Peptides against a protein of PDB entry 5JXT. Designs and how they scored, part 86

Target 1, 319 residues: chain A of PDB entry 5JXT
Amino acid sequence: SLLPKKEINVYIGMSEMQVKWYQKILEKDIDAVNGAGGKRESKTRLLNIVMQLRKCCNHPYLFEGAEPGPPYTTDEHLIYNAGKMVVLDKLLKRIQKQGSRVLIFSQMSRLLDILEDYCVFRGYKYCRIDGSTAHEDRIAAIDEYNKPGSDKFIFLLTTRAGGLGINLTTADIVILYDSDWNPQADLQAMDRAHRIGQTKQVVVYRFVTDNAIEEKVLERAAQKLRLDQLVIQQGRAQVAAKAAANKDELLSMIQHGAEKVFQTKGAFGTMAEKGSQLDDDDIDAILQAGETRTKELNARYEKLGIDDLQKFTSESAYE

## One batch from the design tools (peptide; made by RFdiffusion4, then SolubleMPNN)

Design b2_p16_5_s4 (from b2_p16_5, 8 letters changed)
Fold by OpenDDE base, seed 5:
Structure b2_p16_5_s4 (fold): chain B 319 residues (1-319), chain A 16 residues (1-16)
Amino acid sequence: as target 1 above (319 residues)
Amino acid sequence: MDEELRKRRAERKYVK
């Protein structure tokens, strides 16, 4: 029988470089961030800010001029300049040591380019597929990864490319490096490992930048998922889940944690305390805190009815 | 921007 998957949100502080770039993104559009544009502020502008903030949460080197150089080098700076990479680097060592194999999903193919550099730097053998990968090359990559006795440890995927019904049950760990706006896309990604033929317990680690826009992306995704589930269960087909955030929701998401980001000198949380010196005990603490916060988040949405979930704005979750 | 970053990554020197 297929064991239930374990899902853990891993809440990760920003590096000092991420904080600086996050501040810079907010400052560049400060009038929009403060809502000073009022009714004239375009939804497109807010969506662009959201996208830049999400890029920052993933890795500052997604921005031009952020990467140190020339000369451009692949070194420890690729890791310590992004909180998610610091945690990933420690977590992958543990995953490898336990004899697991891992799928890493992202929405951003350009983040996969960073992860390829990282894999080469650490000597991790990997496969990659994204939206641009030819069909034949996808088959070849999947077959190489799934091959009996494959030395490929990591599979790098865009969440969309992973959606294509592929079987990756030879992996037992799933890392969602970022979240999709549609929680169903993330579920479909998990289902590549969590499917008939899996012999291990699948563990899913969802990386979430703490005190940043990604918390609100996660909350919105969790709300939508619960609403979608209740609509299916109750046969209420007419409850179209609001497919897209409105301007006020986007603004609230952009504003989340912004004050603390502006007040912060240096990194956040465990990244401020330990940075790249994160040890195994620190990882255990992060995972345990994440497991607790995940249970709390789920428990909030499980108690809500359809009508509550439709009215539920991210503000009401923190009272 | 995206193509230039991709090019820079392709030209990246690995430091061991």
Scores: peptide ipSAE 0.064, ipTM 0.704, DockQ to the pose 0.563; fails the geometry check
Fold by OpenDDE base, seed 4:
Structure b2_p16_5_s4 (fold): chain B 319 residues (1-319), chain A 16 residues (1-16)
Amino acid sequence: as target 1 above (319 residues)
Amino acid sequence: MDEELRKRRAERKYVK
């Protein structure tokens, strides 16, 4: 029988470089961040800020002029300059020692480019599929990964490309390096490993940058997922989940953690204390804290009715 | 792929 998947949100502090770039993004558009643009603020401008902040949460090297060089090198700086890479690097070592195989999903093909460089640097054998991958190359990559005795440890996928009905049940670990705005896209990604033919316990690690916009992306996705479930369960077809965030929602998401980011000198959380020197105990602590916060997040949304879930008010979750 | 990322990737040296 297929075992239920275990899903854990892994809350990760920003590196010092991420904090600096996050500050720079907010400062560049400070009037928009403060809501001073009012009715004149374009939804496009807010969406651009959200996109830049999400890029920062993934990796600073997604920005022009952020990577040290020339000469450009693939070295430890590729890891320590992004909190998610520090955690990923330790987690992958553990996963490999356990004899597991891993799918890594991202929204950003440009992040997969960084992850390829990382895989080469660490000597991890990998496959890759994104939205630009030709159909034949997709088949070849899937077959190469799924073949008996495959030496491919990692499969790098964009979430949407990996969602296309493929079978990757030869992996038992799923890392969502970032989250889709649509929780169904992430579920479809998980279902590549968590499917008929899986013989292992599937574990899903969802990376979430702590005290940043990604917490609000996750909250919005969790809210939408619960709403979709309740609508299906209650047969209320008329509850059109607002598909797109409005301006006020986007502004609230941008503002989340902004003050704390401006006040921060250096890195956040475990990244401030240990930096790239995380040990196995630090990873266990991060995973345990993540499991707790995941349960709390789920319990919060399980108590909400349809009417509450339709209100994207940060305030209504505390009453 | 972004042209700047492509350029950086092409110029990348792997340090072992």
Scores: peptide ipSAE 0.033, ipTM 0.657, DockQ to the pose 0.523
Fold by OpenDDE base, seed 2:
Structure b2_p16_5_s4 (fold): chain B 319 residues (1-319), chain A 16 residues (1-16)
Amino acid sequence: as target 1 above (319 residues)
Amino acid sequence: MDEELRKRRAERKYVK
């Protein structure tokens, strides 16, 4: 029988470089961040800020002029300049030692380009599929990954390209490098490994930049997922979960952790203490803390009714 | 911007 998947949110601090770029993004649009634009602030401007902050949470080299060079090199700087890469680098070593195979999903094809450079640098054999991959090349990549005795350790996918009904049950680990605003897109990605034909316990690691926009993206996704479940259970088809955040929701999400980011001169959390020198005990501590926070997050939304879940309660942003 | 970043990655030297 297919075992239930384990889902663990992995809360990751920003690197020093990410903090500096996150500050610069907020400073560039400080009037919008402070809500000083009032009714004049466009939803488009707020959505652009959210997109830049999400890029920063993924990797600072998604910005022009962020990558050190010329000369441009692939070296340890590709890892230590992004908190998610530091955790990924340690986690992949553990996954490989366990004889597991891994799917890595992102919303950003440009992040997959960074992950390809990383795979080559570490000597990881990989496959890639994104939204631009031709149908034939997609089939070839899936077949190459799924073949018996495949030497491909990693499959790099955009979440949307991975959602299209493919079977990747030859992997047992799923890393969501970032989250979709629609929790169903991430579930569809997980279901590539968690499907009929899977013989192992599927484990999903969801990377979440702590004290940043991604924490609020995750909370909103969890809220929507619970709302969708309750609507289905109660037969209340009329509760269209408002797919798009309003201006006030977007502003609250942008403001989350912004003050602490401005006060910070270095890295955040475990990244400040150990940086790129995380050991196996540090990874275990991060995973254990993540499992606890994941249970707490789920328990919070499981207690809420439909009417409560329809209200984006801003109150939880300041605790 | 995206094309320039792609070019930079294509030109990147791998330090082994």
Scores: peptide ipSAE 0.058, ipTM 0.703, DockQ to the pose 0.509
Fold by OpenDDE base, seed 1:
Structure b2_p16_5_s4 (fold): chain B 319 residues (1-319), chain A 16 residues (1-16)
Amino acid sequence: as target 1 above (319 residues)
Amino acid sequence: MDEELRKRRAERKYVK
């Protein structure tokens, strides 16, 4: 029988470079961030801020002039300048040592380009599929990954491209490098490994930048997932979960952690203490803390009814 | 480093 998947949110501090870029994004549109634009503030402007903050949480090299160079090099700076890369780099070593194989999903094809550079730099053999990959090349990549004795350790996928009914049960680890606004897209990604034909315990690591907009993206996704489940269970088909955040929701998401980001000199949390020098004990501590916070998050939304889940609550995970 | 990877990296459309 297929074992239940284990899902763990991995809460990761920003690097010093991410903090600086996150501050810069907020400062550029400070009037919008403070809600001073009022009714005149465009939803498009807030969506743009959200997208820039999410890019920052993924990797600062998604911005022009962030990558050191010329000459542009692939080196340790690709890792230590992004908290998610620091954790990924340690986690992949552990996963490989365990004889596991891993799917890495992102919403951003440009992040997959960074992850390809990283794979080459670390000598990890990989496959890639995104939205631009031709059908024949997708089939070839899947077959190359799934073949008996495949030397491909990593599969890099955009979440939407990976959602297209493909079988990747030859992987047992799933990393969601970022979250979709639609939790069903992430579930569909997980279900590429967690499907009939899987022989191992599937473990899903969801990377979440701590004290940043990604916590609110995660909360909104969890809220929507629970709402979708309750609507199905109660037969209340009319509760169209408003797919798009309103202005006030977007503003609340942008403001989340912003004050602490402005007060921070350097990196956050374990990234401030250890940076790229994370050891196995530090990774175990991050994973254990993530398991606890994941249980707390799930327990919060499991208690909510449909009417509560229709309201965007700005209540921080710390109340 | 694969020349194609270097090219893709250089062609990264930075959104301002």
Scores: peptide ipSAE 0.089, ipTM 0.711, DockQ to the pose 0.044

Design b2_p16_6_s1 (from b2_p16_6, 12 letters changed)
Fold by OpenDDE base, seed 2:
Structure b2_p16_6_s1 (fold): chain B 319 residues (1-319), chain A 16 residues (1-16)
Amino acid sequence: as target 1 above (319 residues)
Amino acid sequence: SALAAAQARRQARLAA
């Protein structure tokens, strides 16, 4: 029988470089961030800010002129300049020692490019597929990863490319490096490993930048998922979950953690204390805190009815 | 080196 998957949100502080770039993104559009002067900012402008903030949460090198150089190098700076990379680097060492194999999903193909450089730098053998990968090359990559005795440790995927019904049950660990706006896309990605033919306990690590927009992306995704479940259970076909965030929701998401980001000198949380020098105890603490916060998040939304889940309360941003 | 080739590919995709 297939074991239930274990899902853990991994809350990760920003690096100093991420804080600086996050500040710069907010400052560039400060009027929009502050909800300036009664003119409701265009939804397009707010969506652009959200996209830049999510890029920053993934890696600062996704911005032009962010990477130190010339000369441009592939070195430890690729890791320590992004909180998610620092945690990923430690987790992958542990995962490898356990004899596990890992799927890494992202929304951003350009982040997969950074992860390829990282894999080469650490000597991790990998496969990759994204939205640009030809059908034949995709089959070849899947077969190479799934073959008996495959030396491929990592599979790098865009979440959308992973959604295409592929079987990757030869992996038992799933890392969601970022989250989709649609929680069903992430579930479909997990279901590549958590499917008939899996023989191991599947563990899903969802990376979430702490005190940033990604917490609100996660909360919204959890709310939507619960709403979708209740609508199905109650047969209430008419409750079209408002799939698209409104302007006020987007603004609230952008504002979340912004003040603390502006007040912060250097990195956040464990990244401020230890930077790239996280030990195994620090990782265990992050995972334990993440497991607790994951249970609390799920318990919050499990108690809510359809009517409560339809109210996106902006109020939870000010407590 | 494999590292230099990876870096060059990443940079080319960032500039595109």
Scores: peptide ipSAE 0.147, ipTM 0.806, DockQ to the pose 0.307
Fold by OpenDDE base, seed 3:
Structure b2_p16_6_s1 (fold): chain B 319 residues (1-319), chain A 16 residues (1-16)
Amino acid sequence: as target 1 above (319 residues)
Amino acid sequence: SALAAAQARRQARLAA
């Protein structure tokens, strides 16, 4: 029988470089961040800010002129300049030592490009599929990954490309490096490993930048998922959960943690304390804290009715 | 080297 998947949100602090770039993004559009544009503020402008903040949470080298160089080197700076990379680097060593194989999903093909350079730098053998991968090359990559005795440890996928009905049950670990606004896209990604033919406990690690926009992206995704489940269970026509956040929701998401980010000198949370020197105990602590916060998040939305779940609870970023 | 190829890919991505 297929074991239930274990899902753990992994809350990760920003590196010093991420904090600096996150501040710079907010400062560039400070009038929009402060809501000074009011009803005149463009939804497109707010969406652009959200996308820049999400890029920052993934890796600062997604910005032009952020990577140190020329010369551009593949070195430890690729890892320590992004909190998610620091955690990923330690987690992958553990996963490999356990004899597991891993799918890494992202929304951003340019992040997969950074992850390819990382894989080469660490000597991890990998496969890659994204939206630009030809159909024949997708088949070849899947077959190369799934073959008996495959030396491919990592599969790098964009969430949308990886969602397309493929079987990757030869992996037992799933890392969602970022989250989709649509929780169904992430579920479809997980279901590539968590499917008939899986013989191991599937574990899903969802990376979430703590005290940043991604925490609100996750909350919104969890809310939507619960709403979708309740609508299905009640046999009511899909009350199309408002697919796009309104302006006030986007503004609240942008403002979340912004004050603390502005007050932060250096790195954030565990990245300030340990940086790239995370050990196995630090990873265990991060995973345990993440498991607790994941249960709390799920329990929050499980108690809400359809009418409550249709309202975005703007907990003020200041409470 | 595989590392030199990664550097070349990175440079190409930043030049685009």
Scores: peptide ipSAE 0.109, ipTM 0.791, DockQ to the pose 0.493
Fold by OpenDDE base, seed 5:
Structure b2_p16_6_s1 (fold): chain B 319 residues (1-319), chain A 16 residues (1-16)
Amino acid sequence: as target 1 above (319 residues)
Amino acid sequence: SALAAAQARRQARLAA
């Protein structure tokens, strides 16, 4: 029988470099961040800020001039300059030792490029699929990953490309390196491993940058998912759950943690304390804290009715 | 080496 998925949000502090770039992004558009643009501030400008902040949460090398060089080297700096990479690096070592195989999903093909360089640097065998991958190459990559005795440990996928009905039940671990704005896309990604033919407990790790915009992306995704579930259960039309974030929501998301980011001179949380020197006990503590916060997050939204969930989303629908 | 190829790919992406 297929075991239920175990889903854990992994809350990760920013590296010092991420904090510096996060500050720089906010400072560049400080008037918009402070809401000083009022009704004249375009939703497009706020969406751009959100996208830059999400890039920063993923990896600072997604920005021009962020990578140290020339020469551009593949070395430990690729890892320690992004909190998610520090945690990923330790987690993948554990996953490999336990004899698991892993799907890594991201919204950003350029992040998969960094992850390819990382895989090569660590000597991890991998497959890749993104939005630009030809149909024949997708089939070949899937078949190579799924073949009996495959030496491919990692499958790198964009969430949308990896969501397209493929079977990857030869993996038992799923890492969502970032989250889709539509929680159904992440579920579809998880369901590549969690389907008929899976013989192991599927574990899903969702990476979330702590005290940053990604917490609000996660909260909004969790709210939307609960609303979608309640709408389905009550037989109501799904129309309300598709509303894009309004300007005020986007502004609130951008402002979340911004003050603390400006006050911070170094890294956040465990990244400030240990940086790249995380041990197995630190990873266990991060996972345990993440499991607790995941339960608390879910419990907040489980108590809300459709009308309550709509108020939080509909303040976004009428502008 | 696979590492040198990765470095070259990354450098090309940063130059674009």
Scores: peptide ipSAE 0.138, ipTM 0.779, DockQ to the pose 0.510
Fold by OpenDDE base, seed 1:
Structure b2_p16_6_s1 (fold): chain B 319 residues (1-319), chain A 16 residues (1-16)
Amino acid sequence: as target 1 above (319 residues)
Amino acid sequence: SALAAAQARRQARLAA
């Protein structure tokens, strides 16, 4: 019998460099961030801000001129300049020691480029598939990863390219480095490892930048997932989940944590205290806190009806 | 080196 998958949201603080770039993104469009644009502010402008903030949460080197240099190097700075990379680096070391194999999903192919450099730097053997990977190369990568006695530890995938019906049951760990707006895309990614032929307990780690826009992306995705489930159960096919956020929803998402980000001169949370010096106890604390917050998030949406789930609640812990 | 080749690929994709 296939065991139920365990899903844990891993809440991660920004590095000092991420805070500086997050501030810079907000400052560049400060009138839009403050809602001063009113009815004249384009939805497209807000969507662009959201995309830049999500890039910052993933890695600051996704921006032109962010990487230190010249000379440009691949070194420890690739890790310590992004909170998600610091946690990933420690988590992968633990996963490898446990004799597990891991799928890493992202929405951003340019983040997979950073993860390739990281894999080479740490000596991790990997496969890669994205939206540009030829069909033959995709088959070859899957077969190489799945072969008996494969020395490939990591599979790097874009969420959508990895979601296309493939079997990766030779992995038991899934890392969602970032979340899709559509929770079904992330579920389809998890189902690459969590399917017939899996012999281990599948564990899913969903990385979420704390005190940033990614918390609101996660909340919106969880809300949509619950709504989709209730619509199916009640046979109410006409309740189209509003696929696209409105302007006010986007503005609320951009504003979430922005004040605290502006007041911060360094890193956030465990990144401020320890940075790259995270130990095994720090990882256990992050995972335990994440498991608690994951249960709280799920419990919030389980109690809501269809009419409540159709409303975007801006109730941030900072309102 | 494999590292230098990876870095060069990443930089080329950032400049494109």
Scores: peptide ipSAE 0.110, ipTM 0.759, DockQ to the pose 0.313

Design b2_p16_6_s2 (from b2_p16_6, 7 letters changed)
Fold by OpenDDE base, seed 3:
Structure b2_p16_6_s2 (fold): chain B 319 residues (1-319), chain A 16 residues (1-16)
Amino acid sequence: as target 1 above (319 residues)
Amino acid sequence: SELEEAQRRRQERLSA
């Protein structure tokens, strides 16, 4: 029988470079971040800030002129300048030793480009699919990954491209490098590995930058998922329509952790303590803390009714 | 090198 998937949010501190770029993004639009724009602040401007902050949480090299150089090199700096890469690097080493195979999903094809360079740098054999991948090339990549005795360890996918009904049950680990605004897209990604034909325990690691906008993206996604479930259960189809974040919600998301980011002179959390020198015990601690916070997050939304779940307030999750 | 070529391609995609 198919085992239930384990889902663990992996909360990861920003690197020093990420903190610097996160500060720079906030400072560039400080009036908007402080809500000083009032009714005149465009939703588009706030969405742009959100997008830049999410890029920063993924990798600072997603910005023009962020990467150190010239000369431009593929080296350890590709890893230590992004908290998610530091954790990914250690986690992949463990996963490989366990004889597991990994799907890595991102919303950002440009992050997959960084992950390709990383795979080459570490000597990980991989496949890639994104939104630009031709149908024939997609089939070829899937077949190459799924073939008996495939030496392909990693499959790199954009969440939406990977969500398209494909079977990847030859992988047992799913890494969501970032989250979709639509939790159903992430579920569809997980269901590429977690479906009929899977013989192993599927484990899903959802990377979440701690003390950053991604926590609020995750909370919103969890809230929406619970709402969608309750709407289905109660037959109240009309409720699902309010899914787009309003200006105040976007502003609250942008402001989350911003003060602490401005006060921070280095990296956050375990990234400040150990940086790229994370060991297996540090990974275990991060995973255990993540499992606890995941249970707490789920328990928060399980108690809420439809009416409560329609209110995007940080406070309504604590009542 | 293959790594330098990969790096170049990544930078070109960021500048486009």
Scores: peptide ipSAE 0.153, ipTM 0.808, DockQ to the pose 0.218
Fold by OpenDDE base, seed 5:
Structure b2_p16_6_s2 (fold): chain B 319 residues (1-319), chain A 16 residues (1-16)
Amino acid sequence: as target 1 above (319 residues)
Amino acid sequence: SELEEAQRRRQERLSA
């Protein structure tokens, strides 16, 4: 029988470089961040800020002129300059030693380019599919990954491209490097490994940058998922889940953790304490804390009715 | 090497 998947949110601090770039993004649009634009503030401007902050949470090298060089090297700096990469690097070593195989999903094809460079640097054999991958190349990559005795350890996928009905049950670990605004897209990604034919316990690690925009992205996704579930269960098809965040929600999301980011000198959270020197015990502690926070997050939304979920702002989740 | 090729691709991508 297919075992239930285990899902764990992995809360990760920003590197020093991420904090600096996060500050720079906020400072560039400080009037919008402070809500000084009021009703006149463009929703497009706020959406752009959110997008830049999410890029920062993924990797600072997603910005022009962020990477040190020339020469631009494929080296350890790809890892230590992003909190998610530090955790990923340790986690992948453990996963490989366990004889597991892993799917890594992101919203950003440009992040997959960094992950390819990282895979080569670490000597990890991989496959890749994104939205630009030709149909024939997609089939070839899937077949190469799924073949008996495949030496391909990692499959790199954009969440949307990976969601397209493929079977990847030869992997038992799923890493969501970032989250989709639509939680159904992430579920569809997980379901590539969590299908009939899976023989192992599927474990899903969802990376979430702590004290940043991604916590609010996660909360909004969890709220939406619960609302979608309740609407289906209650037959209330007319409850259109507000597909897009309003301006006030976007502003609240941008402001979340901003003060603490501005006050932070150096790295954040676990990255401040250990940085690239994370050991196996530190990873276990991060995973355990993540499991606890995941249970708490789920328990918060499970108690809410449809009317509560429609009124529920991300701020009221922590009060 | 595969690493040298990756370094070249990275250099090309970032110098463009």
Scores: peptide ipSAE 0.313, ipTM 0.898, DockQ to the pose 0.657
Fold by OpenDDE base, seed 4:
Structure b2_p16_6_s2 (fold): chain B 319 residues (1-319), chain A 16 residues (1-16)
Amino acid sequence: as target 1 above (319 residues)
Amino acid sequence: SELEEAQRRRQERLSA
């Protein structure tokens, strides 16, 4: 029988460079961040801020002029300038030593470009599929990854492209480098490895930048998922989950952790303490803390009814 | 090497 997947949110501090860029993004639109724009602030502007903050959480090199150079080098700076890359780099070494194979999903094809450069730098054999990948090339990449004795350790996918019904049960580890606004897209991505034909315990690591907008993206996705489940269970098809965040929700998400980010000098959390020099104990601590916070997050939403889940509880910001 | 080629592609991508 297929073993239940283990899902762990991995909460990761920002690098010093990410903090600087996160501050810069907030400062550029400080009036919008402070809600001073009021009714005049466009939803589009807030969505743009959200997207820039999410880019920052993924990698600062997603911004023009952020990468040092020319010359643009393919070396350790690809790793230490993004907290997620630092954790990824250590985690992949562990995964490889365990004889596992890994799917890495992101919302951002441009992040996959950085991950390709990283894979080459570390000597990881990989496949890639995104939204621009031709149909024939998708088939070829899947077949190359799934072939018996494949030397391809990593499959890089955009979440939506990887969601397209493909079988990747030759991988047992899934890394969600970022989260989709729609939790069903992430589930569909996980289901590429966690399906009939899988022989191993599937483990899903969901990377979440701590004290940043990504926590609120995750919370919103978890809330939506629970709501969707309850609606199905109760037969209340008319409860249209308000799919799109309103302005106030977007503003609340942007404001989350912003004050602490402004007050921060250097990196956050384990990134401040260890930087790129994480050891196996540091990774174990991060994973253990993540497992605890994952259980707490799930337990929070399991207690909520449909009516509570339909309210974006601003109260969860004060406890 | 694969690395040198990737570095070249990266340089081209980031200089564009």
Scores: peptide ipSAE 0.305, ipTM 0.895, DockQ to the pose 0.660
Fold by OpenDDE base, seed 2:
Structure b2_p16_6_s2 (fold): chain B 319 residues (1-319), chain A 16 residues (1-16)
Amino acid sequence: as target 1 above (319 residues)
Amino acid sequence: SELEEAQRRRQERLSA
């Protein structure tokens, strides 16, 4: 029988470079961040800020002129300049030693480009699929990954491209490097490994930048998922799972952790303490803390009814 | 090497 998925949110501090870029993004639109824009602040502008902050949480090199150079090198700076990469690097080493194989999902194809360079730097054999990958090349990549005795350790996928009904049950680990606004997209990605033909316990690691917008993206996604489940369970088809965030919700998400980011000199959390020199005990501590916070998050939303879940979602899915 | 090729790809991507 297929074992249930184990999902763990992995809460990760920003690197010093991420903090600097996160500050710069907030400072550029400080009036909007402070709510001073009032009625003049467009929802589009707030959405743009959210997208820049999410890029920063993934990797600072997603910004033009952020990467040191020329010359642009393929070395340790790809790792230590992003908290998620530092944790990923240690996790992948552990996963490989365990004889597991891993799917890595992101919303951002440009992050997959960084992950490819990282894979080459570490000597990890990989496959890649994104939105631009031709159908024939997708089939070839899937077949190469799934073949008996495949030497491909990692599959790099955009969440939406990887969601397209493919079978990747030859992997048992799923890393969501970032989260979709739609929790169903992430579930569809996980279900590429967690499907008929899987013989191992599927473990999902969801990376979440701590004290940043990604915590609010996660909370919103969890809320939406619970709402969707309750609507289905209660047969209340009219309860449109309000998919879109309003301006006030977007503003609240942008403001989350902003004060602490402005006060911070250097990196956050374990990134400030150890930087790239995380050991196995540090990773175990991060995973244990993540498992606890994941249980607490789920327990928070399990107690809420439809009416409580709707209070935080103002825009109806029909507009 | 694969590393040299990756470095070249990075140079091309970041110089564009």
Scores: peptide ipSAE 0.323, ipTM 0.900, DockQ to the pose 0.652

